# Peptides against a protein of PDB entry 5HDT, part 146

Target 1, 163 residues: chain A of PDB entry 5HDT
Amino acid sequence: MVVKTFMDMDQDSEEEKELYLNLALHLASDFFLKHPDKDVRLLVACCLADIFRIYAPEAPYTSPDKLKDIFMFITRQLKGLEDTKSPQFNRYFYLLENIAWVKSYNICFELEDSNEIFTQLYRTLFSVINNGHNQKVHMHMVDLMSSIICEGDTVSQELLDTV
Target 2, 163 residues: chain A of PDB entry 5HDT as posed
Amino acid sequence: MVVKTFMDMDQDSEEEKELYLNLALHLASDFFLKHPDKDVRLLVACCLADIFRIYAPEAPHTSPDKLKDIFMFITRQLKGLEDTKSPQFNRYFYLLENIAWVKSYNICFELEDSNEIFTQLYRTLFSVINNGHNQKVHMHMVDLMSSIICEGDTVSQELLDTV

## One batch from the design tools (peptide; made by RFdiffusion4, then SolubleMPNN)

Design b2_p27_6_s1 (from b2_p27_6, 17 letters changed)
Fold by OpenDDE base, seed 2:
Structure b2_p27_6_s1 (fold): chain B 163 residues (1-163), chain A 27 residues (1-27)
Amino acid sequence: as target 1 above (163 residues)
Amino acid sequence: SELEEKLREIIEKVLEARAKGEPPLPR
């Protein structure tokens, strides 16, 4: 499965980037984004995050609509951070850590619907945070949100209302 | 940064609110 392939990948050479381009596109298909299995969706999200890490600062996706779908999808997966006792929590943590470190969401500034994406991200993060989260989780959440706010020239009122 | 500190404070407030049983923000 393509999902397992990307999950173990670090930043690749230019030649490798070209090699994996088609695989990256397949991971963004509706088949994976709308997969009925929650665990599969989490793995897909992690792989997509890894892809963004590999291709940073650009994305291998040329369609703005597809990029929106991907980040909305990743955002939905972050809801899984709420249950700190879940056996999948480590993967949710990995997802958070990755996207925070890479500043993956910053690529969304190029999208017309960036405000919607960021708003949903902020709402999601604030909805899942709880006393069970350690300082590292808090740090990554802050890093993720602050990076977006700092890079953006303007922040929508709706986004401000969520902060 | 100062912004990060502010966001940390916001997060802390959210945590406190949850501890008090207040409703969470919309998802």
Scores: peptide ipSAE 0.069, ipTM 0.576, DockQ to the pose 0.040; fails the geometry check
Fold by OpenDDE base, seed 3:
Structure b2_p27_6_s1 (fold): chain B 163 residues (1-163), chain A 27 residues (1-27)
Amino acid sequence: as target 1 above (163 residues)
Amino acid sequence: SELEEKLREIIEKVLEARAKGEPPLPR
């Protein structure tokens, strides 16, 4: 299994939704989320992002705790955006582009700990921003963060303090 | 940074809109 296999998947394909359901469950396991290899974790994050794209606007996971774990995991992977010269940067870009386009984090509004997730996301993105990022990267970061702000009923003081 | 400033502007606009009871900004 490689990420490139999922890059060409159709979001509206019911057959793909059914086919990748089991994969989605396995990828959300502690084995993958806590994998010691950072490249493996990045691949897992990209696959999870693709899964969210396929199932959007629904989530293939029903457990709030599991969803929180997944998004906190994805957020941690976004730290890799800092090194724009990394051989894995294209995959980090892919991850960012997908979650921004799909608005994957918007699922988190259904979670009690949504503010924690969003705060960590914002802190992470601001921590990795640098002059090596091109306009597209900045655009996706802004799109991702602005979508959350726009959909939310309120902006917490904690989030404001983070920005 | 430029991105941070842009985000701050967005946040301020959203907060102002909400304070006035206006519809959310497009996302």
Scores: peptide ipSAE 0.075, ipTM 0.629, DockQ to the pose 0.611
Fold by OpenDDE base, seed 1:
Parts: structure tokens; C-alpha cells; sequence
Structure b2_p27_6_s1 (fold): chain B 163 residues (1-163), chain A 27 residues (1-27)
């Protein structure tokens, strides 16, 4: 439904962006983030990633707690990258490609709990990375992780311990 | 793994550059 629309959308004008503000807020609600269906959660994650792409470099969310919830949620979905033969793998790939390209997680640098978010991201990615993934998957994972390290002001000991 | 080693190298280089007061390394 909504995911199909966003996947085909590029960055919109400021006026058009305002039209999707309410939708962005609804997608970040507990109803969607805690949805019992795994496939629905994946679609929600992809849509949220698209929202970050559209509103880049800023997110349409004003609550730091909500942003944390969203990125922790997206991080949990990335676990699905472990099964390369899953019918949903292409969507997991899309999610990875999008957040890596847009550098969506870089918004988290403004959050007090950024180290926690990045640590969980790294742990998740390292848990799914294997030699069975193609070069593109590896590239996106490395790009995502290296961008955070290169652009961060500091590297926490906890993050270093994950490497 | 190879990817972990690559990331480790990047981290070390970044930390070394920061210690020297150098600008961030380009990707």
C-alpha cells in the first residue's frame, strides 16, 4: 500500500513533504512498530527508510525517544538479511541499501543514546554478515558502518568492543 | 572476518587521525 508509493518516490518539494508528515507519524506508532506480523514490520521499516530519504537530511520526528525507537526497530529488521534465500530478502536488501546510501543513522548523532543505537546496529550486522552475501551486500554493510565511524566525534569503548 | 578486519583498520586510522588533530578521513 503505502510502501509501494514511497518506493517509487524521489525527494519531493517542501509542500509535498508536508503532506506526508501525518503519515510519517502514524508509521512510527506502536501499532506498526510492534505489529505481530514479521512481513508487515519489514514493510514498515522500508517505508520509514523512505521517509528518512525524502526528508533528508532531517527527519520529520521531533521526539528523541521516538527516533531511538525507530532506529532500534529498523536495526531489528536487519536481522532478516541472514537468510539470502528468503522471499523477502530483496526487501531486506532494499532496506540496507537505502539506509546506507542516505546515511539515515547519522541522524542519531544528535541523540543522547547514539552509542547504544550504533552498538546494536553493529552487533546485528556482524551477526548476519557471512561469505554467502554478494559483494553489493558487503559493500552496503561496510559503507553503513564506516560512515558512522568516520563522521562520529568519538568512538565509545562499547562500540570498539563489538569489532 | 575480512569485513571485520576492514572495519577495524578504518577505526584505527580514524582514531589515529583524531589523535593527531587531523581532519576526518574521506571515504
Amino acid sequence: as target 1 above (163 residues)
Amino acid sequence: SELEEKLREIIEKVLEARAKGEPPLPR
Scores: peptide ipSAE 0.073, ipTM 0.635, DockQ to the pose 0.545
Fold by OpenDDE base, seed 5:
Structure b2_p27_6_s1 (fold): chain B 163 residues (1-163), chain A 27 residues (1-27)
Amino acid sequence: as target 1 above (163 residues)
Amino acid sequence: SELEEKLREIIEKVLEARAKGEPPLPR
């Protein structure tokens, strides 16, 4: 129910943002990020992506450590893109499309561990890409990776080695 | 952009490598 609500939201008013702030914070808790159910984790990731979309270009999370945890968590969920025949693939696609369109990972540039986050993202994307993916999936992956490279002041050697 | 074109080429190379049975990048 909560996931559906966020997915259906376009650009929220300030009042709506305030209303869902507490929920957004709870979704970033260890209870949800470390939930044992894979489908629950996927839904949590989609909700988090929606939160970033709603609050863009800022995030309601102020802790750098929490932001790192969230993006590392989202990155791990993107592994599910590998199986194009999965019943949950459309949700994985939604996750990819959302974070690519919003440029959600650009928030990570202010984090000290941004290189680690970006490296893991690139590794994950290249690990899951396959011939079963249509052109739209490829486009979103390229858009996501291009945005990070273009907007960063410098690209680490590790990232260059990954690409 | 030029960068996007380069990244597309990289993706194509990855796909070709995958088709040949080469291992993907570590997760």
Scores: peptide ipSAE 0.036, ipTM 0.548, DockQ to the pose 0.040

Design b2_p27_6_s2 (from b2_p27_6, 16 letters changed)
Fold by OpenDDE base, seed 3:
Structure b2_p27_6_s2 (fold): chain B 163 residues (1-163), chain A 27 residues (1-27)
Amino acid sequence: as target 1 above (163 residues)
Amino acid sequence: SELEEKLQQIIKETLERRAKGEPPEPR
Protein backbone atom coordinates (compact mmCIF):
# COMPACT_ATOMS: atom_id res chain seq x y z
CA MET B 1 0.00 0.00 0.00
CA VAL B 2 1.25 3.45 -0.96
CA VAL B 3 0.52 4.97 2.42
CA LYS B 4 2.90 2.57 4.14
CA THR B 5 5.84 3.89 2.16
CA PHE B 6 5.14 7.37 3.46
CA MET B 7 5.66 6.35 7.07
CA ASP B 8 8.86 7.33 8.89
CA MET B 9 9.61 10.09 6.43
CA ASP B 10 11.45 13.14 7.67
CA GLN B 11 11.05 16.68 6.47
CA ASP B 12 11.91 16.85 2.80
CA SER B 13 13.69 19.34 0.61
CA GLU B 14 11.68 21.81 -1.39
CA GLU B 15 12.13 19.66 -4.44
CA GLU B 16 10.84 16.60 -2.66
CA LYS B 17 7.91 18.57 -1.29
CA GLU B 18 6.70 19.12 -4.81
CA LEU B 19 6.94 15.43 -5.56
CA TYR B 20 4.69 14.57 -2.64
CA LEU B 21 1.93 17.04 -3.48
CA ASN B 22 0.07 14.51 -5.58
CA LEU B 23 0.38 11.91 -2.87
CA ALA B 24 -0.84 14.40 -0.29
CA LEU B 25 -3.93 15.12 -2.34
CA HIS B 26 -4.54 11.45 -2.93
CA LEU B 27 -4.32 10.61 0.76
CA ALA B 28 -6.93 13.25 1.51
CA SER B 29 -9.42 11.69 -0.91
CA ASP B 30 -12.65 10.12 0.24
CA PHE B 31 -11.24 6.75 -0.73
CA PHE B 32 -8.78 6.92 2.14
CA LEU B 33 -10.65 9.12 4.61
CA LYS B 34 -13.65 6.82 4.41
CA HIS B 35 -11.72 3.58 4.10
CA PRO B 36 -13.51 0.71 5.84
CA ASP B 37 -10.33 -0.68 7.44
CA LYS B 38 -9.50 0.96 10.76
CA ASP B 39 -5.80 0.18 10.45
CA VAL B 40 -5.69 1.78 7.03
CA ARG B 41 -7.37 4.91 8.38
CA LEU B 42 -4.77 5.12 11.13
CA LEU B 43 -1.94 4.86 8.63
CA VAL B 44 -3.59 7.53 6.52
CA ALA B 45 -3.85 9.79 9.55
CA CYS B 46 -0.18 9.29 10.36
CA CYS B 47 0.78 10.07 6.79
CA LEU B 48 -1.38 13.18 6.78
CA ALA B 49 0.25 14.29 10.02
CA ASP B 50 3.64 13.75 8.42
CA ILE B 51 2.56 15.80 5.44
CA PHE B 52 1.59 18.67 7.72
CA ARG B 53 4.96 18.34 9.45
CA ILE B 54 6.78 18.50 6.13
CA TYR B 55 4.89 21.51 4.85
CA ALA B 56 4.62 23.37 8.17
CA PRO B 57 3.68 26.08 8.78
CA GLU B 58 1.73 26.02 5.53
CA ALA B 59 -0.68 23.37 4.36
CA PRO B 60 -0.46 21.74 0.95
CA TYR B 61 -4.25 21.86 0.69
CA THR B 62 -6.03 24.86 -0.73
CA SER B 63 -9.62 23.96 0.08
CA PRO B 64 -10.92 24.97 3.51
CA ASP B 65 -13.50 22.21 3.30
CA LYS B 66 -10.82 19.64 2.63
CA LEU B 67 -8.73 20.89 5.54
CA LYS B 68 -11.74 20.62 7.81
CA ASP B 69 -12.40 17.09 6.61
CA ILE B 70 -8.79 16.13 7.27
CA PHE B 71 -8.67 17.46 10.80
CA MET B 72 -12.04 16.00 11.67
CA PHE B 73 -10.72 12.72 10.31
CA ILE B 74 -7.53 12.94 12.37
CA THR B 75 -9.60 13.78 15.43
CA ARG B 76 -11.70 10.66 14.91
CA GLN B 77 -8.55 8.56 14.73
CA LEU B 78 -7.39 9.88 18.11
CA LYS B 79 -10.20 7.84 19.65
CA GLY B 80 -7.84 4.92 19.24
CA LEU B 81 -5.72 6.26 22.08
CA GLU B 82 -8.28 4.85 24.49
CA ASP B 83 -6.99 1.27 24.40
CA THR B 84 -3.39 1.38 25.57
CA LYS B 85 -3.08 -2.38 25.09
CA SER B 86 -3.96 -2.44 21.41
CA PRO B 87 -1.30 -3.50 18.91
CA GLN B 88 -1.73 -0.17 17.13
CA PHE B 89 -1.31 2.01 20.20
CA ASN B 90 2.24 2.99 19.27
CA ARG B 91 0.96 4.44 16.02
CA TYR B 92 -1.76 6.33 17.80
CA PHE B 93 0.92 7.67 20.11
CA TYR B 94 2.97 8.68 17.10
CA LEU B 95 -0.01 10.53 15.70
CA LEU B 96 -0.56 12.39 18.97
CA GLU B 97 3.11 13.22 19.40
CA ASN B 98 3.41 14.48 15.85
CA ILE B 99 0.40 16.78 15.82
CA ALA B 100 1.31 18.12 19.26
CA TRP B 101 4.91 18.86 18.32
CA VAL B 102 4.09 20.42 14.98
CA LYS B 103 1.06 22.28 16.33
CA SER B 104 -0.78 21.05 13.27
CA TYR B 105 -4.22 22.08 14.46
CA ASN B 106 -3.16 25.72 14.63
CA ILE B 107 -3.68 25.84 10.88
CA CYS B 108 -7.38 25.51 11.64
CA PHE B 109 -7.55 29.05 13.00
CA GLU B 110 -7.76 30.17 9.40
CA LEU B 111 -10.89 28.08 8.88
CA GLU B 112 -14.45 29.27 9.34
CA ASP B 113 -15.33 26.20 11.38
CA SER B 114 -12.28 26.28 13.66
CA ASN B 115 -14.41 26.22 16.81
CA GLU B 116 -16.13 23.06 15.67
CA ILE B 117 -12.80 21.38 14.99
CA PHE B 118 -11.29 22.39 18.32
CA THR B 119 -14.41 21.41 20.23
CA GLN B 120 -14.35 17.97 18.71
CA LEU B 121 -10.65 17.64 19.46
CA TYR B 122 -11.10 18.55 23.12
CA ARG B 123 -14.09 16.29 23.51
CA THR B 124 -12.23 13.43 21.90
CA LEU B 125 -9.13 13.81 24.05
CA PHE B 126 -11.10 14.01 27.27
CA SER B 127 -13.17 11.02 26.25
CA VAL B 128 -10.16 8.76 25.73
CA ILE B 129 -8.04 9.74 28.74
CA ASN B 130 -7.64 6.81 31.14
CA ASN B 131 -5.31 5.44 33.79
CA GLY B 132 -3.32 3.47 31.25
CA HIS B 133 -1.85 6.63 29.75
CA ASN B 134 1.63 7.54 30.93
CA GLN B 135 3.11 10.97 31.54
CA LYS B 136 4.23 11.34 27.93
CA VAL B 137 0.71 10.91 26.62
CA HIS B 138 -0.60 13.41 29.16
CA MET B 139 2.14 15.86 28.23
CA HIS B 140 1.33 15.69 24.54
CA MET B 141 -2.38 16.09 25.17
CA VAL B 142 -1.74 19.12 27.37
CA ASP B 143 0.70 20.58 24.86
CA LEU B 144 -1.77 20.14 22.04
CA MET B 145 -4.66 21.73 23.89
CA SER B 146 -2.50 24.46 25.43
CA SER B 147 -1.15 25.53 22.08
CA ILE B 148 -4.66 26.03 20.76
CA ILE B 149 -5.78 27.91 23.86
CA CYS B 150 -2.74 30.19 23.82
CA GLU B 151 -3.16 30.97 20.15
CA GLY B 152 -6.94 31.31 20.26
CA ASP B 153 -7.06 33.69 23.23
CA THR B 154 -10.59 34.10 24.61
CA VAL B 155 -12.13 31.78 22.05
CA SER B 156 -10.18 28.85 23.42
CA GLN B 157 -11.16 29.75 26.96
CA GLU B 158 -14.77 29.51 25.93
CA LEU B 159 -14.12 26.10 24.44
CA LEU B 160 -12.54 24.92 27.66
CA ASP B 161 -15.57 26.05 29.63
CA THR B 162 -17.97 24.22 27.34
CA VAL B 163 -16.29 20.82 27.25
CA SER A 1 2.22 27.63 33.14
CA GLU A 2 -1.12 28.43 34.69
CA LEU A 3 -2.90 27.13 31.65
CA GLU A 4 -0.98 23.88 31.72
CA GLU A 5 -1.85 23.42 35.35
CA LYS A 6 -5.52 23.92 34.63
CA LEU A 7 -5.47 21.41 31.83
CA GLN A 8 -3.55 18.95 33.96
CA GLN A 9 -6.17 19.34 36.64
CA ILE A 10 -8.91 18.54 34.16
CA ILE A 11 -7.00 15.46 33.06
CA LYS A 12 -6.53 14.38 36.66
CA GLU A 13 -10.19 14.77 37.45
CA THR A 14 -11.14 12.89 34.32
CA LEU A 15 -8.87 10.02 35.27
CA GLU A 16 -10.25 9.92 38.78
CA ARG A 17 -13.80 9.73 37.52
CA ARG A 18 -12.90 6.90 35.19
CA ALA A 19 -11.13 5.06 37.97
CA LYS A 20 -14.34 5.19 39.98
CA GLY A 21 -16.36 3.97 37.03
CA GLU A 22 -18.25 7.23 36.73
CA PRO A 23 -19.44 8.41 33.35
CA PRO A 24 -17.93 11.57 31.96
CA GLU A 25 -19.78 14.79 32.46
CA PRO A 26 -21.95 15.77 29.54
CA ARG A 27 -20.43 18.33 27.27
Scores: peptide ipSAE 0.082, ipTM 0.643, DockQ to the pose 0.038
Fold by OpenDDE base, seed 1:
Structure b2_p27_6_s2 (fold): chain B 163 residues (1-163), chain A 27 residues (1-27)
Amino acid sequence: as target 1 above (163 residues)
Amino acid sequence: SELEEKLQQIIKETLERRAKGEPPEPR
């Protein structure tokens, strides 16, 4: 059974996309990506995920370096999934659910450093998986990782070694 | 883990299909 994908769903209007453009650029700044507060960084990651959802399948960022920084940043935030009892776990779950559903990482295929990004993602996810996670979390993790493998033209040895 | 096993299976199947020149099946 073929599941309806995000691309088959309604997207935000172009006008709304324009409204978020400035915000998107600001959120991707070093000020936010390197913010000293962990909770702020998590919020930034969630907002960035929302931005990718809104602009899917495109991104409002034109710089490959910036895109790489963003996804490496998001990947680092996913480490917070490890503690299922954290007061912020619901937000970490939201982040995971969003990027898995939207297939946000798939835009990284356009980047030269895509294998590095995917490798770090896989390493991070496997490092945080534990028995405290319910089936929903596992489902999203599988969806996220499998989509990348299935849609990628190649699978690097480094990525295979990570699995 | 169960998750790792699932992922490994997906990777294996995907690689096999690629080796045969077949596109991956849509999810």
Scores: peptide ipSAE 0.058, ipTM 0.633, DockQ to the pose 0.580
Fold by OpenDDE base, seed 4:
Structure b2_p27_6_s2 (fold): chain B 163 residues (1-163), chain A 27 residues (1-27)
Amino acid sequence: as target 1 above (163 residues)
Amino acid sequence: SELEEKLQQIIKETLERRAKGEPPEPR
């Protein structure tokens, strides 16, 4: 139900954003981020991505540590893109498409640990890229990484050198 | 940009290496 709700929404009004604040906070809890079920974690990641889409270019989270946790969490979920034959691949694709389109990771530039987040993202994406991926997947991966490069400039160079 | 070109090159090389079954280059 939660997934369907967010998927049907574009960017909400400020009033509507307030309605989802509690949900956003709950989804970012350790209960969900550390949930033992992989499918649940994927759904949580998709919902979080939708939340970022709704609140873009800001985030409903005030804690830098929480933001870091969320993006590290999302990054870990992207590992699921490796298996193109997985029944959950379409949801992994949705996650990738969303965060790439919204440029969700760009908010991480405000974090002290942005370099760590981006490094992990790059490493993850490069680790999952394979010949089974279609052009759209490649495009989203490139878009996601290129957006960070465009904004990070010198930092991005270091990222590329370390990947 | 130069960085984008480098990124694209890395992606290309990564895919090629994977296709050949080669391990990733140490970085």
Scores: peptide ipSAE 0.091, ipTM 0.640, DockQ to the pose 0.039; fails the geometry check
Fold by OpenDDE base, seed 5:
Structure b2_p27_6_s2 (fold): chain B 163 residues (1-163), chain A 27 residues (1-27)
Amino acid sequence: as target 1 above (163 residues)
Amino acid sequence: SELEEKLQQIIKETLERRAKGEPPEPR
């Protein structure tokens, strides 16, 4: 992955990080993660991705269970990438681009259930990929999965079977 | 699909490079 200047400049200041802390906590609540509106859930996922971008490489969450919930939630939203003609596709693309560039899922290596999270991510990405996706979508999916494989010292057999 | 096959191939190659201690190709 090449380092791009615009992404470096897009990070918020420490003061802004503090301002977003409360928002981060609220967005991770069951109210938002289990919101009945699909478009609201997508927006929540995009906001969470932005929060991870701001706090990278750390996360403003201390609970491993909460982090797992968040990434499982984000993974579920990525199912929306399947329909390239959806009016919300641009937001799904934004979500994918963001988490791929930031390598947001790499935080999960510190979680006991990282293998489960990564497996679900891989399964989801392979389930939604289709010929309607352009090269950029393809590239982001590859970057996301490759980054996880390269950063981890080992890859579980389950992950290998998914590939 | 064609794209799925391509993705799988790239992941396979990435794993092989990692096993050899080589960095992946920059993107």
Scores: peptide ipSAE 0.061, ipTM 0.650, DockQ to the pose 0.334

Design b2_p27_6_s3 (from b2_p27_6, 18 letters changed)
Fold by OpenDDE base, seed 2:
Structure b2_p27_6_s3 (fold): chain B 163 residues (1-163), chain A 27 residues (1-27)
Amino acid sequence: as target 1 above (163 residues)
Amino acid sequence: SELQKALQEIVEKRLAARAAGLPPLPR
């Protein structure tokens, strides 16, 4: 129910955002981020992506550590893009499309560990890209990664080596 | 890959711009 709720939402009024704040916070709990079911984790990731879309340019999460955990979690889910024949691929595509369009990862620039997050993202994306991916997937990956590069104040050597 | 090359080019241009004191590249 919670997942569906956020998926059906766009950028809402401040009053509505406040209403769903607690739900957003609970979705980022370890219970969901470390859920044993892979499909559940994917749904959680999509929901979190929607939350970032709704609350953009800010996020309801005030803890830097929590934000890091969330984006590391989302990054791990993106590994599912590798298998284009998976029945869940469309949902992985949704996740990619969403975070690319919203530029969700750009909020990580305020985090001390941003370079670690970006490095893991780039490594993950480059590890999953293959000839089975169509132009749309490539486009979203480029948009996502180039935005980070263009807006970043500093690019670590590790990130450069990853690209 | 072409994707990697494109991203590398962006990175290089961005770094060059920073070194030259130029404004950030467009998003």
Scores: peptide ipSAE 0.020, ipTM 0.543, DockQ to the pose 0.579
Fold by OpenDDE base, seed 5:
Structure b2_p27_6_s3 (fold): chain B 163 residues (1-163), chain A 27 residues (1-27)
Amino acid sequence: as target 1 above (163 residues)
Amino acid sequence: SELQKALQEIVEKRLAARAAGLPPLPR
């Protein structure tokens, strides 16, 4: 499975990065981002998160529009964090943990529509947080959102209103 | 919520730092 492969990859292995570059590009295609199966979309999101981890601090995606699509896609998947009793919750948790640890969304600062992406992220996270979430989930959400606030060049009023 | 409170504190600290003329942190 693609997810397992990326999870175990060495971030410092240039040979492995080259080997899976084509796969990384294919996973960002509309075929996968718009896949009708929600479980497939979740797996795709986890793989994309792993790709960002492996290729950090850069991304193998050169198109700003594609990067925007990917992060908007990942943001939509985070809605699945709401149901802590879901059989897929562990994968949603993995997604959150990964993007928070890597600070993957920081790549979005280079995008013209960064404020839109961040606003949607904040709204999504605040909409799904509930009493069923443990401290680790809270920490990852805070880490993810605070990193954007601390490292951003500007803080828009819209983003402040979202908090 | 606790999360909102934490974020509000971070936002306030960052805004205060900017108002004081401190440079942004590296991305």
Scores: peptide ipSAE 0.028, ipTM 0.544, DockQ to the pose 0.896
Fold by OpenDDE base, seed 1:
Structure b2_p27_6_s3 (fold): chain B 163 residues (1-163), chain A 27 residues (1-27)
Amino acid sequence: as target 1 above (163 residues)
Amino acid sequence: SELQKALQEIVEKRLAARAAGLPPLPR
């Protein structure tokens, strides 16, 4: 229900944004971020990604520490992209596609620990990216990485071919 | 792969440079 709700929410609906603010805050709690079930954590990550999409360019989370925790959490979930044959791969793909398209990590530039967050993101992506991934996955990964270090530059074909 | 490692190093250096307030490294 939660996933469906956020996926269908319009970015321009201020009333709905206010309505789901409490839920957004609860999803960022330690209860969910440290949930023992990896499938639940993946769902939480997708919901958080959707929240960032919906509230873009702002975020409902005001605490820098909380934002750091969230993005470190999302980064950890991206490790699941390694197994392309997993039943949950499509959801991992969704997560990647979303955060790449929205450029959700750009919010981290406002954080003092942005370098740490980006470093962990890159290490994670480089650890999972391989020739088994299709071009779309490669594009999203490269786009996500390149957009951060180039501060808005597009991904070249040469860079895509490198990964 | 070696290419991945090389690219990772470049990225990390760029991030470090930015964090230190240095000008961006060449592409």
Scores: peptide ipSAE 0.064, ipTM 0.630, DockQ to the pose 0.130; fails the geometry check
Fold by OpenDDE base, seed 3:
Structure b2_p27_6_s3 (fold): chain B 163 residues (1-163), chain A 27 residues (1-27)
Amino acid sequence: as target 1 above (163 residues)
Amino acid sequence: SELQKALQEIVEKRLAARAAGLPPLPR
């Protein structure tokens, strides 16, 4: 997998961005998004988060449908935050921290189905919250949700009900 | 920010609900 490569990339390197564009596109393929191995899917999600970081504020994905698929995929992976004792929890934390810091989901405002994506994100985040999470996890979740609310001009009632 | 504080309160509320054994929100 190309996970290690993307994690080590410098956000300020335009040359590297161009070099790994094809790999970034390939990681968004159904082969990876629908990979049967749960741990592989988590690594893919982390790699995708890194891709969003290095290409911020844009994304190398031009298809709205593909972007939707990616963020719905990432959202599904965040369910793994529920088990704080999991050996993979640190990777789930990495995923959360990354997307919160980068504000990756803000790209979704350009999508027609942004409300669906945000609703699922909020539902997922609140579904995994438990007293085993430390303050940092809580803060990242809050930061992620706050950024979306602040950026959006309008918030659906469904999204508000989710909160 | 004020929004962050408000959301933090909501998060804490949900944590309390989880601790009390209430069902999680739909996924």
Scores: peptide ipSAE 0.022, ipTM 0.541, DockQ to the pose 0.040

Design b2_p27_6_s4 (from b2_p27_6, 16 letters changed)
Fold by OpenDDE base, seed 4:
Parts: sequence; structure tokens; C-alpha cells
Structure b2_p27_6_s4 (fold): chain B 163 residues (1-163), chain A 27 residues (1-27)
Amino acid sequence: as target 1 above (163 residues)
Amino acid sequence: SQLQEELQKIVAETLARRAAGEPPDPR
């Protein structure tokens, strides 16, 4: 129900942003980020992606450490893109599509550990790509990674080595 | 992979533009 609510929200509604601020903060708690159920973690990631869509270009999270935790968490969920025949693949696709379209990871440029986050993202995407992925998946992956490279002020050697 | 090759090209082009003092290609 929570996922459906966020999916139907308009990005330009300040009233909606204020209404769901508390929920957004709770979804970033350790309880959800470290939930033992894989399917629950995927749903949490999708909700977080929707939150970033709604609040873009800003984030409702004030703690740099919390933002890092969230994006490292989302990155880990993207590993699920590997199995294209999984019943949950459509949700993994939704996650990828959202973060690519919104350019959600661009918020990380303000973080000291941005290079670590981007490196882990690239490594994850390169590890899961396979012949079962269609053109749309490839397009979203390219869009996501290209935006980071093009908008970044600096590119670390570690990130370059990952590509 | 094809995706890796494409990204490598983007990185190379971006670095070349930066070295030349040109703004990056907005994507």
C-alpha cells in the first residue's frame, strides 16, 4: 500500500511532500535497511526511490551518513537485476528505471564518500548485466552511469578502473 | 561487454573535454 501511494504522488506537490516526510524518515531506519527478508528490502528500495523522485532535486534526509547508507542499500538491491526470469524482476526494473530517470544518485555529489558510492554502483551494474537483459535495461544503465560521469567535477582513478 | 565499451567511450570523451577546458556534454 505504501509503495502504491508513493508511485501515484506528483513530484510538484509540496503538500504531499510534507505529509509523507515522517514516513520517508522511517523507511531509512536500520529496521528497514537491515530487514532479513529480501523481498521486503526490495520494496523498501522502491519506496526510497519514489521518495527521491518526489523530493528531487533535494533529499528529505539531513544526515550525510544516512544518505550514504541509503544509496549503498539501493546499490545492493540492484544485484537482483541479474535474474531476468525472477518473479520480482519487474520490481527490480522499476527500481532501475526510477533512479535512472530521476538521476537520484546525483545527490551523492555532496557527500565525502561519493566516489565510493559511484564505484560500488558501477561494479554492481557490470556484475549483473547479461544476455537476458533487453535494450530498455541497457538504456537505463547507460543513462544512470553517464549522468554521474558527465555531471561530476572530478573522476577518481578508482572509478575509472571500475569502468 | 557492449555497455562497458560504451561507458569507456563516455569517460574518455568527458576527460578529453575537461582537459581542453570545455564544458561536459549534458546527459
Scores: peptide ipSAE 0.047, ipTM 0.627, DockQ to the pose 0.643
Fold by OpenDDE base, seed 2:
Structure b2_p27_6_s4 (fold): chain B 163 residues (1-163), chain A 27 residues (1-27)
Amino acid sequence: as target 1 above (163 residues)
Amino acid sequence: SQLQEELQKIVAETLARRAAGEPPDPR
């Protein structure tokens, strides 16, 4: 339900942004990021993605470490894209579509550990891609990764090796 | 894969543009 609520929110509503700031902070807690249930983690990831969409281009999180944790967490959830026949695939697809459209990971350029985050993202995406994925999935993956490459000041050798 | 080829192309083009002092191709 929380995910659905965020989906319907207007990205340009400052009032709504302020209203959900506390919720955003709570969702980024260790309780949710390290939740033992994978379905819960997926929902949390979707909510976080929606939060980034709403607050874009800024982040409601002030801690660089927390931002890193969040994006590493989201990246881990993207592993679920591998099984195209999963009942949860549509939600994984939503996660991918959202972060690609919003260019959510671009906020990581403000982080010292951006290279680690991007590298892990690329490795994850390349690890899950398979013949079961349709053109839309590929498109979102390309859009997501290309945006990072294009907007980044530098491309690390490690990232290049991943591509 | 096709995805990798596209990404490789984007990376190469981006680096080339940077080397030439041109702005990246917006996406």
Scores: peptide ipSAE 0.059, ipTM 0.628, DockQ to the pose 0.662
Fold by OpenDDE base, seed 1:
Structure b2_p27_6_s4 (fold): chain B 163 residues (1-163), chain A 27 residues (1-27)
Amino acid sequence: as target 1 above (163 residues)
Amino acid sequence: SQLQEELQKIVAETLARRAAGEPPDPR
């Protein structure tokens, strides 16, 4: 699968979604999520984000455990946003922009461990934010985190402590 | 940080709206 650009806002047809299903399952395997190469992991994260965009608002995965693994994985990749001078920064930016626009993490509300996922997301984003980030990066981070807070029916003490 | 302040504000407002039985602000 070719990684789509953020500017491609069109969702795929049902037929295309079916074609991507097998790929989605493979990308979520331990082989890719635990790949030793960080650039490969970043690419996998971007592909997964694109898959979520394609299937939005539904999740293409049926296993709650797998969904948790995926979002914890994506969260770990967001650590790469810290170094704005990295040659891979644009791809990290793409990942952030995509998941913020799609509100990908919001599907985690159906998961029992949603608070854990959101807490790790907030901690990660707060850890990488620095003065090197421009206004667009800041905006996407705010949009991503605020959407979760606004949509949630509860705010755990752990999340409050993180904010 | 500025981001933390914004999020703290959003949390506070969200909690206040929930306590008042109002729907969340879609922003």
Scores: peptide ipSAE 0.040, ipTM 0.615, DockQ to the pose 0.639; fails the geometry check
Fold by OpenDDE base, seed 5:
Structure b2_p27_6_s4 (fold): chain B 163 residues (1-163), chain A 27 residues (1-27)
Amino acid sequence: as target 1 above (163 residues)
Amino acid sequence: SQLQEELQKIVAETLARRAAGEPPDPR
């Protein structure tokens, strides 16, 4: 499927970037971001994460509002990390691993509402973390959040209060 | 939590480095 294809894609391939550009745009549409099926939304989030991996460090989207919507959407999907026994947990793990490794959220520094996005991300991750999570999950969560703190030019008091 | 403790440490270290004019430690 699309997710498996993106997993094996080389992020340095310009040909692959061009091939999936249209797909990237469609996946960011309201149709997919607001899809009624939770499993479909998770799949969409994984695909979007793969797209960000391929196009890193730049986003293939030109609209700041769309980027905000996408990252808020991805953040909402991360709530699924709470249940480690879910049959979909492996996909949630993949999503976390991908966005942490790529540092996908760092694109949000270009957005005016970056602090809102980061705060929501931190709150979400702190809300889902539990004893069922192994060291790898914890590592990815720390890597994801620490990268934002370390690479940001400013750290808001609100974000500090969230930690 | 352990995660919160680690993040608090990272924040403190990051702020200290910034105050000293040092580049952030890449993570």
Scores: peptide ipSAE 0.046, ipTM 0.629, DockQ to the pose 0.653

